# Peptides against a protein of PDB entry 5YCA: the designs that were tried, part 94

Target 1, 132 residues: chain A of PDB entry 5YCA
Amino acid sequence: RSLPAERNPLYKDDTLDHTPLIPKCRAQVIEFPDGPATFVRLKCTNPESKVPHFLMRMAKDSSISATSMFRSAFPKATQEEEDLEMRWIRDNLNPIEDKRVAGLWVPPADALALAKDYSMTPFINALLEASS

## One batch from the design tools (peptide; made by RFdiffusion4, then SolubleMPNN)

Design b2_p20_5_s2 (from b2_p20_5, 7 letters changed)
Fold by OpenDDE base, seed 1:
Structure b2_p20_5_s2 (fold): chain B 132 residues (1-132), chain A 20 residues (1-20)
Amino acid sequence: as target 1 above (132 residues)
Amino acid sequence: DPEFEALMRELAEEARRRRE
């Protein structure tokens, strides 16, 4: 598959130690009509544009938003490029479309596979290891 | 984080529209 040409410079090095990022993750409770749910979030700021994006994990089952990963990794991507990638995820991974929160949510193993593709491995490792 | 709350609200609204 083809990914967008420009990637967030925050993810220039996929081999960095993830452990310093763990304390930067935060658990936050979000209220929904069917009740509260806890998410673990990591605020990722593009060092050039200074635009922040959140990576997020559902505390209950450790599902990670692939959509948030894509949007953070490829901030200049078109909607068409996002749609193509989300279709690829549907066809090749095991995403869940949550009733409460939009986007494709993937289990940890799939998240790490995407992280490798997006050069986000340290960030996803940290997000997965953080407490909720 | 209010920015995260705002994001989640937006995503919740999108999810609602998906069900309609």
Scores: peptide ipSAE 0.704, ipTM 0.940, DockQ to the pose 0.949
Fold by OpenDDE base, seed 2:
Structure b2_p20_5_s2 (fold): chain B 132 residues (1-132), chain A 20 residues (1-20)
Amino acid sequence: as target 1 above (132 residues)
Amino acid sequence: DPEFEALMRELAEEARRRRE
């Protein structure tokens, strides 16, 4: 597959220690028509553009939004590029389309696989280890 | 975080549209 050419400079070094990012994660309860759900979120700000994106994990089953990962990793990606990657995820990983929140949600192992591809490993490790 | 709430509301609305 082809990933977008330009990546968020926040993710320039995939080898950084993730532990300092853990306390930056926050749990937040969101109310939905079918009841409340807790998400663990990490605000990731592009150091050049200063545009923030949220990475997010469902507290209940630890699934992570692959769509949010992609949008954070590739801020200049076109919708077509996103659609292409989401199709790849559907074909090669085990995503779930949650009824409450849009995007493709993947289990922790798949999230880490994507994190490697997107150079986001420290951030996803932190997100997975954070309390909910 | 109100920014996160706004994002989640947007994603929830998108999910709703997907079901329609």
Scores: peptide ipSAE 0.704, ipTM 0.940, DockQ to the pose 0.955
Fold by OpenDDE base, seed 3:
Structure b2_p20_5_s2 (fold): chain B 132 residues (1-132), chain A 20 residues (1-20)
Amino acid sequence: as target 1 above (132 residues)
Amino acid sequence: DPEFEALMRELAEEARRRRE
């Protein structure tokens, strides 16, 4: 598959130690019509554009939003490029589409596979290790 | 974090539209 050409410079180095990012993760309860749900979130700010994106994990089953990962990694991606990647994820990983929150959510192992492709490994490791 | 809440509200609205 072909990923977008321009990547968020925040993710220029995939080999950094993830542990300093763990305390930057925060648990937050969100109210939905069917009840509350807890998410662990990590705010990731593009150092050039200063535009923030949130990476997010469901506390209950540790699934991570692949869509949020893609949007953070490739801020200039077209809708067509996003659709292409989401199709690849459906065909090659084990995503779920949550009833309450849009996007493709993947289990931890799949999230780490995507993180390698997007050069986001430290950020996803931190998100997975953070307390909920 | 109100910014995160706003994001989640948007994603919840997208999910709602998907069900309609």
Scores: peptide ipSAE 0.702, ipTM 0.940, DockQ to the pose 0.917
Fold by OpenDDE base, seed 5:
Structure b2_p20_5_s2 (fold): chain B 132 residues (1-132), chain A 20 residues (1-20)
Amino acid sequence: as target 1 above (132 residues)
Amino acid sequence: DPEFEALMRELAEEARRRRE
């Protein structure tokens, strides 16, 4: 597959120590029509544009939003590029399409595989290790 | 975080539209 050419400069170095990012993660309860759900979130700000994106994990099953990962990693991606990547994820991983929250949600192992592809490993490790 | 809540509301609305 082909990923977008330009990546968020926040993710220049995939070898960073993830432990300082753990305390930056926060649990937050969101109310839905069928009841509340807890998410663990990490706010990631592009150091050049100062535009923030949230990485997010479902507290209950540790699923990670792959769509949010992609949007954070590739802020200038076209909708077509995003659609192609989401199709790849559907075809090659085991995503969940949650009825309450849009996007493709993937289990921890798949999230780490995507993190490697997107150069986001420290951020996803921190998100997975944070308490809920 | 109100910004996160706003994002989640948007994603919830998108999910609702898919189910309709």
Scores: peptide ipSAE 0.704, ipTM 0.940, DockQ to the pose 0.938

Design b2_p20_5_s3 (from b2_p20_5, 10 letters changed)
Fold by OpenDDE base, seed 3:
Structure b2_p20_5_s3 (fold): chain B 132 residues (1-132), chain A 20 residues (1-20)
Amino acid sequence: as target 1 above (132 residues)
Amino acid sequence: DPEFEAEMARLAAEAEARRR
């Protein structure tokens, strides 16, 4: 598959120690029509554009939003490029489409596979290790 | 974080909109 040409400079080094990022993660309860749900979130700011994106994990089953990962990693991606990657994820990983929130959510192992492709490994490791 | 809550509200609205 082909990924977008330009990547968020925040993710220029995939070998960084993830432990300093753990305390930057926060658990937050969100209210939905069917009841409350807890998410662990990590705010990631593009150092050039200063635009933030949230990486997020469901506390209940540790699923991570692959869509949010993609949008953070590729700030200049077209909708067509996003759609293509989401189709690849459907075909090659084990995503779920949650009824409450949009995007494709993947289990931890799949999230780490995507993180390697997007050069986001430290950030996803931190998100997975943070408490809920 | 109100910014996170706003994002989740947007994603919730998108999830609702895709249901037909």
Scores: peptide ipSAE 0.674, ipTM 0.932, DockQ to the pose 0.880
Fold by OpenDDE base, seed 5:
Structure b2_p20_5_s3 (fold): chain B 132 residues (1-132), chain A 20 residues (1-20)
Amino acid sequence: as target 1 above (132 residues)
Amino acid sequence: DPEFEAEMARLAAEAEARRR
């Protein structure tokens, strides 16, 4: 597969130590019609554009939003490029489409595989290790 | 974080639209 050419400069170095990012993660309870659910989130701001995106993990099963990862990594991606990547994820990984929140949610191992592709490894490691 | 809550609200609305 092919990924968008332009990547968020926040992710220019995939080899950085993730531990300083752990305390930047926050747990937050979100209310849904069928009850509350806790998410762990990490606010990631593009250092050039100053546009923020949230990386997010479901506290209960550690699923991570692949869609949010993609949108953060590739801020100039077209809808077509996103759709193509989401189809690839459906075909090659183990995504879940949650009834409460949109996007493709993937288990930790799949999230780390995507993180390598998107150059987001430190951020996803931190998100996975943070307390809920 | 109100920005996160707003994002989750948008994602919830999108999920609801998908079901209908």
Scores: peptide ipSAE 0.674, ipTM 0.932, DockQ to the pose 0.915
Fold by OpenDDE base, seed 4:
Structure b2_p20_5_s3 (fold): chain B 132 residues (1-132), chain A 20 residues (1-20)
Amino acid sequence: as target 1 above (132 residues)
Amino acid sequence: DPEFEAEMARLAAEAEARRR
């Protein structure tokens, strides 16, 4: 597969210690028609553009939004590039398409595989280790 | 966080549209 050419400079170094990011994560309850659900979120701001994105983990099963990862990692990606990557995820990983919240949600191991590809490993490790 | 809530509302709306 081909990933977009330009990546968010926030993710320039995949080898950094993730532990300082853990306290940056926050749990938040979201109300849905079928009841509340808790998400753990990490606000990630592009240091150049100053545009923020949230990385998201479902507290209940630790699934992470791959779609949000992609959008944070590749701020200039086209819709076609996103669609191509989402198809790759469907074909190669174990995504869930949740009825309550759009995007492809993947289990922790798959999230870490994507994180390696997107150079986001510290951020995903922190998101997974944060309390809910 | 209002910004996160707004994002989740958008994603919820997209999910609802998919179910229609």
Scores: peptide ipSAE 0.675, ipTM 0.932, DockQ to the pose 0.901
Fold by OpenDDE base, seed 1:
Structure b2_p20_5_s3 (fold): chain B 132 residues (1-132), chain A 20 residues (1-20)
Amino acid sequence: as target 1 above (132 residues)
Amino acid sequence: DPEFEAEMARLAAEAEARRR
């Protein structure tokens, strides 16, 4: 598959130690019609554009939003590029389309696979290790 | 974080629209 050409400079180094990012993660309860759910979030700001994106994990089952990962990693991606990547995820990983929250949510192992592709490994490791 | 809450609200709305 082909990923967008330009990547968020926040993710320039995939080898960084993730531990300093763990305390940057925050748990937050979101209310839905069928009840509350806790998410762990990490605010990731593009150092050049200053545009923030949230990486997010469902506290209950550790699913991570692949869609949010993609949008953070590739700020100039077209809708077509996103659609193609989401299709690839559906075909090759184990995504869940949650009834409450849009996007493709993937289990930790799949999230880390995507993180490698998107050069986001430290951020996803931190998100997975953070408390809820 | 209000910004996160707003994002989640957007995603929730999108999910709801998808079901219809």
Scores: peptide ipSAE 0.675, ipTM 0.932, DockQ to the pose 0.913

Design b2_p20_5_s4 (from b2_p20_5, 6 letters changed)
Fold by OpenDDE base, seed 4:
Structure b2_p20_5_s4 (fold): chain B 132 residues (1-132), chain A 20 residues (1-20)
Amino acid sequence: as target 1 above (132 residues)
Amino acid sequence: DPEFEELMRELAEEAERRRL
């Protein structure tokens, strides 16, 4: 597959220590018609554009939004590029389409595989290790 | 975080649309 040409400069170095990012993660309860659910979130700000994006994990099963990862990593991606990547994820990983929240949600192992491709490994490690 | 709540509301609305 091909990924968008321009990547968020926040993710320029995939080898950085993730530990300092752990305290920046926050748990938040969201109310849904079928009851409350806790999400762990990490606000990631593009250092050039200053536009923030949230990375998010379901606290209960540690599923991570692959869609949010993609949108943060590739802020200039077209809808066609996003659709292509989401199709690749469907075909090659184990995504879940949650009934409550849109996007493709993937288990931790798949999230880390995507993180490698998107150069987001420290951020996903922090998100997975943060308390809920 | 109000910004996160807004995002989650939008994603919830999108999820509802695909169910209908």
Scores: peptide ipSAE 0.682, ipTM 0.935, DockQ to the pose 0.898
Fold by OpenDDE base, seed 5:
Structure b2_p20_5_s4 (fold): chain B 132 residues (1-132), chain A 20 residues (1-20)
Amino acid sequence: as target 1 above (132 residues)
Amino acid sequence: DPEFEELMRELAEEAERRRL
């Protein structure tokens, strides 16, 4: 598959130590019609544009939003490029489509695989290790 | 974080639109 040409400069180095990012993660309870759910979030700000994106983990099952990863990694991606990648994820990783929250959610192992593709490994490691 | 809550609201609304 092909990924967008331009990547968020925040993710220029995939080899950084993730440990300093762990304290930056925060648990947040969100109210839904069927009850509350806790998410662990990491705010990732593009150092050039200063536009923030949130990476998200469901506290209960540790699933990660692949859609949020993509949007953070490729801020200039077209809708067509996003749709193409989401289709690839559906075809290759068997993601969860949660009825409460839009996007494709993947288990930790698949999230780390995508993180490698998107050069986001330190951020996803931190998100997975943070307490909920 | 109110910004995160706003994002989650938008994603919840999007999910609801697809489900209905």
Scores: peptide ipSAE 0.683, ipTM 0.935, DockQ to the pose 0.890
Fold by OpenDDE base, seed 3:
Structure b2_p20_5_s4 (fold): chain B 132 residues (1-132), chain A 20 residues (1-20)
Amino acid sequence: as target 1 above (132 residues)
Amino acid sequence: DPEFEELMRELAEEAERRRL
């Protein structure tokens, strides 16, 4: 597969220690028609554009939004490029399509595989280790 | 975080549209 050419400069170094990011994660309850659900979120701001994106994990089963990872990593990606990557995820990983929240959600192991591809490993490790 | 709540609302609305 082909990933977008331009990547968020926030993720220029995939080898950094993730532990300082853990305290930056926050748990938040969101109300849905079928009841409340808790998410762990990490706000990631592009140092050049100053545009923030949220990475997010479901507290209940530790699933992580692959769609949010992609949007944060590739802020200038076209919808076509996103659709292509989401198709690849469907075909090669084990994504969950939640009825309440749009996007493809993947288990921790798959999230870390994507993180390696997107150069986001420290951020995903922190998100996984944070408390809910 | 109100910004996160707004994001989640948008994603919830998108999910609802997909179900229709």
Scores: peptide ipSAE 0.681, ipTM 0.934, DockQ to the pose 0.907
Fold by OpenDDE base, seed 1:
Structure b2_p20_5_s4 (fold): chain B 132 residues (1-132), chain A 20 residues (1-20)
Amino acid sequence: as target 1 above (132 residues)
Amino acid sequence: DPEFEELMRELAEEAERRRL
């Protein structure tokens, strides 16, 4: 598949140690009509544009928002490019469409596969290892 | 984080629209 040409410079090196990122993750309870749910979030700021994006994990089942990963990795992507990637995820991974929160959520193994493609491995490792 | 809360609200609203 094809991914957007421009990637967030925050993810220039996929081989960095993830452990320093773990304490930067934070758990936060979000209230929904069917009850509260805890998410672990990591605020990722593009060092050039200074635009922040949140990576997020559901605390209960460790599902990670692939949509948020994509938006963070490719901040200049068009809606068509995002739609194309989300279609690829549906066809090739095991995404979940949560009734409470939009986007495609993927299990940890799939998240790490995407992380490799997006050069986000340290960030996703940290997000997965962080406490909730 | 209020920014995260706002994001989650927007995503929740989007999810609701999907069900309608």
Scores: peptide ipSAE 0.680, ipTM 0.934, DockQ to the pose 0.914

Design b2_p20_6_s1 (from b2_p20_6, 8 letters changed)
Fold by OpenDDE base, seed 5:
Structure b2_p20_6_s1 (fold): chain B 132 residues (1-132), chain A 20 residues (1-20)
Amino acid sequence: as target 1 above (132 residues)
Amino acid sequence: MEAEERRRAEEVFNYLMTED
């Protein structure tokens, strides 16, 4: 598959130690009609544009928002490019679409596969290991 | 999903994407 040409320079090195990122994650509770749910988020700021994006994990089952990953990794991507990637994810991985929060959410193994493709492995490892 | 449910889900996503 084809990915957008420009990638967030924050993810220039996929081999970095992820442990310093763990304490940067933040957990928060969101209230839904069927009860509260905890999300863990990691603020990722593009060092060039200074525009932040958040990576997101559902604390309960460790599902990670593939949509958030894509938008962070490819901040200049078109909607068409995102749609193509989301379709690829649907066809090749095991995403779920939660009724409470939009976007595609993938299990940890799938998230790490995407992280490798997007060169953001340290950030996803940190997000997965962070406490909630 | 119903339109209203989808709207709410998108709002939550956007909140999580932009709020500290």
Scores: peptide ipSAE 0.694, ipTM 0.931, DockQ to the pose 0.871
Fold by OpenDDE base, seed 1:
Structure b2_p20_6_s1 (fold): chain B 132 residues (1-132), chain A 20 residues (1-20)
Amino acid sequence: as target 1 above (132 residues)
Amino acid sequence: MEAEERRRAEEVFNYLMTED
């Protein structure tokens, strides 16, 4: 598959230690009609544009929002490029589409596979290890 | 998904993406 040409410069080095990012994660409870659910979020700011994007994890099952990953990694991607990648994820990984929160959500192993492709490994490791 | 349910799900996603 083809990924967007420009990547967020925040992710220039996929080999960095993730542990300093763990305390930057924040958990919050969202109330839904069928009960509360906790989400863990990591604020990721593009060092050039200063535009932030949040990476998101469902605390209970550790599902990661692939949509949030893509939008953070490729801030200049077109909707068509996003649609293409989301289709690829559906065809090649194990995403779920939760009725409560939009986008594709993938299990930890799939999230780490995407992280490798997007050069986001430290950030996803931190998000997965953060307490909720 | 129903249109209304999809709308609500998108609102939650957007909230999580932007709200500090």
Scores: peptide ipSAE 0.694, ipTM 0.931, DockQ to the pose 0.868
Fold by OpenDDE base, seed 4:
Structure b2_p20_6_s1 (fold): chain B 132 residues (1-132), chain A 20 residues (1-20)
Amino acid sequence: as target 1 above (132 residues)
Amino acid sequence: MEAEERRRAEEVFNYLMTED
């Protein structure tokens, strides 16, 4: 597959220690018709454009939003490029589509595989280790 | 999935992506 050409400069170094990012994560409870669900979010700001994006984890099963990862990693990507990557994820990983929140959600192992591809491993490790 | 349900799911996603 072909990933977008320009990557968020926030993710220039995939080897950084993730532990300083853990306390930056925030848990948020969302009320749904079938009951509440907790999401853990990490605010990621592009150091050049100063535009923030949020990475998202479902607290209960630790599913990570692949859509949020892609949009943070590739802020200049086209919708076509996103659709292509989401199709690749469907074909090669184990995503779920939750009825409550849009996008593709992947289990921790798949999230870490994507994180390696997107050079954002420290951020996904922090998101997975954060309390809810 | 119903169209209205999909719209609500997208709204929740957008809320989580931008709201502090």
Scores: peptide ipSAE 0.693, ipTM 0.930, DockQ to the pose 0.879
Fold by OpenDDE base, seed 3:
Structure b2_p20_6_s1 (fold): chain B 132 residues (1-132), chain A 20 residues (1-20)
Amino acid sequence: as target 1 above (132 residues)
Amino acid sequence: MEAEERRRAEEVFNYLMTED
């Protein structure tokens, strides 16, 4: 597959220690008709554009939003490029589509596979280890 | 999925993506 050419400079080094990022994660409870659900979020700011994005995890099953990862990693990607990547994820990984929150959600192992491709490994490790 | 539910799901996603 072909990923977008321009990547968020925040992710220039995939080898950094993730532990300092853990306390930067924040849990948030959202009320739904069938009950509350907790999400863990990590704010990721592009150091050049200063535009923030949030990576997000469902606390209950540790699913990670692949959509949030893609949009953070590739801030100038077109909708067509995103659609292409989401189709690849559907065909090659194990995503779920939750009716409460949009986008593709993947289990931890798949999230780490994507993180390697997007050069986001420290950030996904921190998100997975954060408390809820 | 109904259109109204889909819209709400997108709104929740957008909220989580942009709100502190």
Scores: peptide ipSAE 0.694, ipTM 0.930, DockQ to the pose 0.887

Design b2_p20_6_s2 (from b2_p20_6, 11 letters changed)
Fold by OpenDDE base, seed 5:
Structure b2_p20_6_s2 (fold): chain B 132 residues (1-132), chain A 20 residues (1-20)
Amino acid sequence: as target 1 above (132 residues)
Amino acid sequence: MEAEEREQAQKNFDYLENED
């Protein structure tokens, strides 16, 4: 597959120590029609544009939004590029289907695989290790 | 700062939900 050419400069170095990012994560309870659910979020700000995106993890099963990862990593991606990547994830990884939440969510192992592809490993490690 | 971050996080999540 092909990924967008331009990546968020926040993710220039995939080898950074992730531990300082752990305390930056925050738990948040979100209300749904069938009841509340807790998420863990990490604010990721593009140092050039100053536009923030939030990486999202479901606290219960640690599934992570691949859509949030992609949009954070590739701020200039077209909708077609996003659709192609989401289809690739659906066909090649193990996404979960949850009618309560939008986007494509993946289990921790798949999230780490995507993190490597998107150069986001420290951020996903921190998100996964943070307490809820 | 924390309150503003929570609001921004909620808006970001809502954006994803509305795009579904």
Scores: peptide ipSAE 0.031, ipTM 0.629, DockQ to the pose 0.059
Fold by OpenDDE base, seed 4:
Structure b2_p20_6_s2 (fold): chain B 132 residues (1-132), chain A 20 residues (1-20)
Amino acid sequence: as target 1 above (132 residues)
Amino acid sequence: MEAEEREQAQKNFDYLENED
């Protein structure tokens, strides 16, 4: 597959220590028709544009929003490029369908696979290790 | 119907991203 050409410079080094990012994560309880659910968020700011994006994790099963990852990693991507990547994820990984939330969500192992592709490994590790 | 579902899904995602 072909990923967008320009990547968020925040993710220039995939080998950085993730531990300093853990305390930057925040838990959020959201009420749904079937009851409350807790999410963990990590604010990721593009150092050049200063535009923030939030990486999202479901606290209970650690599912992570692939959509949030893609949008953070590739801020100049077109809708077509996003759609193509989401289709690739559906065809090659194990996304979870949850009608309560938007976007495409994947289990931790798949999130880490995507993180490698997007150069986001420290951020996804921190998001997965953060308390809820 | 599919367009409305997509819009609702996007709104839910935006809510999760932007609410502090």
Scores: peptide ipSAE 0.028, ipTM 0.601, DockQ to the pose 0.581
Fold by OpenDDE base, seed 3:
Structure b2_p20_6_s2 (fold): chain B 132 residues (1-132), chain A 20 residues (1-20)
Amino acid sequence: as target 1 above (132 residues)
Amino acid sequence: MEAEEREQAQKNFDYLENED
């Protein structure tokens, strides 16, 4: 697979301590037709463009949105590049299906694998450890 | 029904990404 050439400069260092990011996470309850569900979100702002993206975790099973990760990591990616990566995830990882939300969601272990590829390890660790 | 569910799912996801 070919990841986009330009990455969000927020993720220039994959080795940073993740613990300061934990208290920056926020839990949010969203109402769905079949009942409420809690999500944990981490706001990630591109230091150059100042555009924020939210990394997202489903509290109940700790699934993380791979779509949110990709869009945050690669702000100039084309739709074709995103589609290619999502297909790769489907073919090589263990994504889950949830009709209540859009995007592709993956379990924690897969999220950490993607985080390594996208240089987002501290942010995903913080998102996983945050309370809900 | 499927199209409506997909639309609602997208709206919910967009809300989570853009709201705050």
Scores: peptide ipSAE 0.030, ipTM 0.630, DockQ to the pose 0.869
Fold by OpenDDE base, seed 2:
Structure b2_p20_6_s2 (fold): chain B 132 residues (1-132), chain A 20 residues (1-20)
Amino acid sequence: as target 1 above (132 residues)
Amino acid sequence: MEAEEREQAQKNFDYLENED
């Protein structure tokens, strides 16, 4: 597959220690028609554009929004590029079906695989280790 | 500060929901 050419400079170094990011995560209860659900979020700000994105984890099963990861990692990606990547994820990974939320969500192991591809491993590790 | 961040996070989540 082909990923977008330009990546968020926040993710320039995939080898950084993730532990300082853990306390930056926040749990948030979101109301849905069938009841509340807790999510863990991590604010990720592009250091050049100053545009923030929030990486999202479902607290209960630790599913991670691949869509949020992609949009944070590739700020100049086209919709077509996103669609292609999401299709690749569906075909090659193990996305979780949850009708309550939009985007494509994946289990922790798949999230870490994507994190490696997107050079954002520290951020996903922190998101996964944060308390809910 | 925290309240504003929570609001932004909610809006960001809503954005994801509205895009699909």
Scores: peptide ipSAE 0.031, ipTM 0.627, DockQ to the pose 0.060

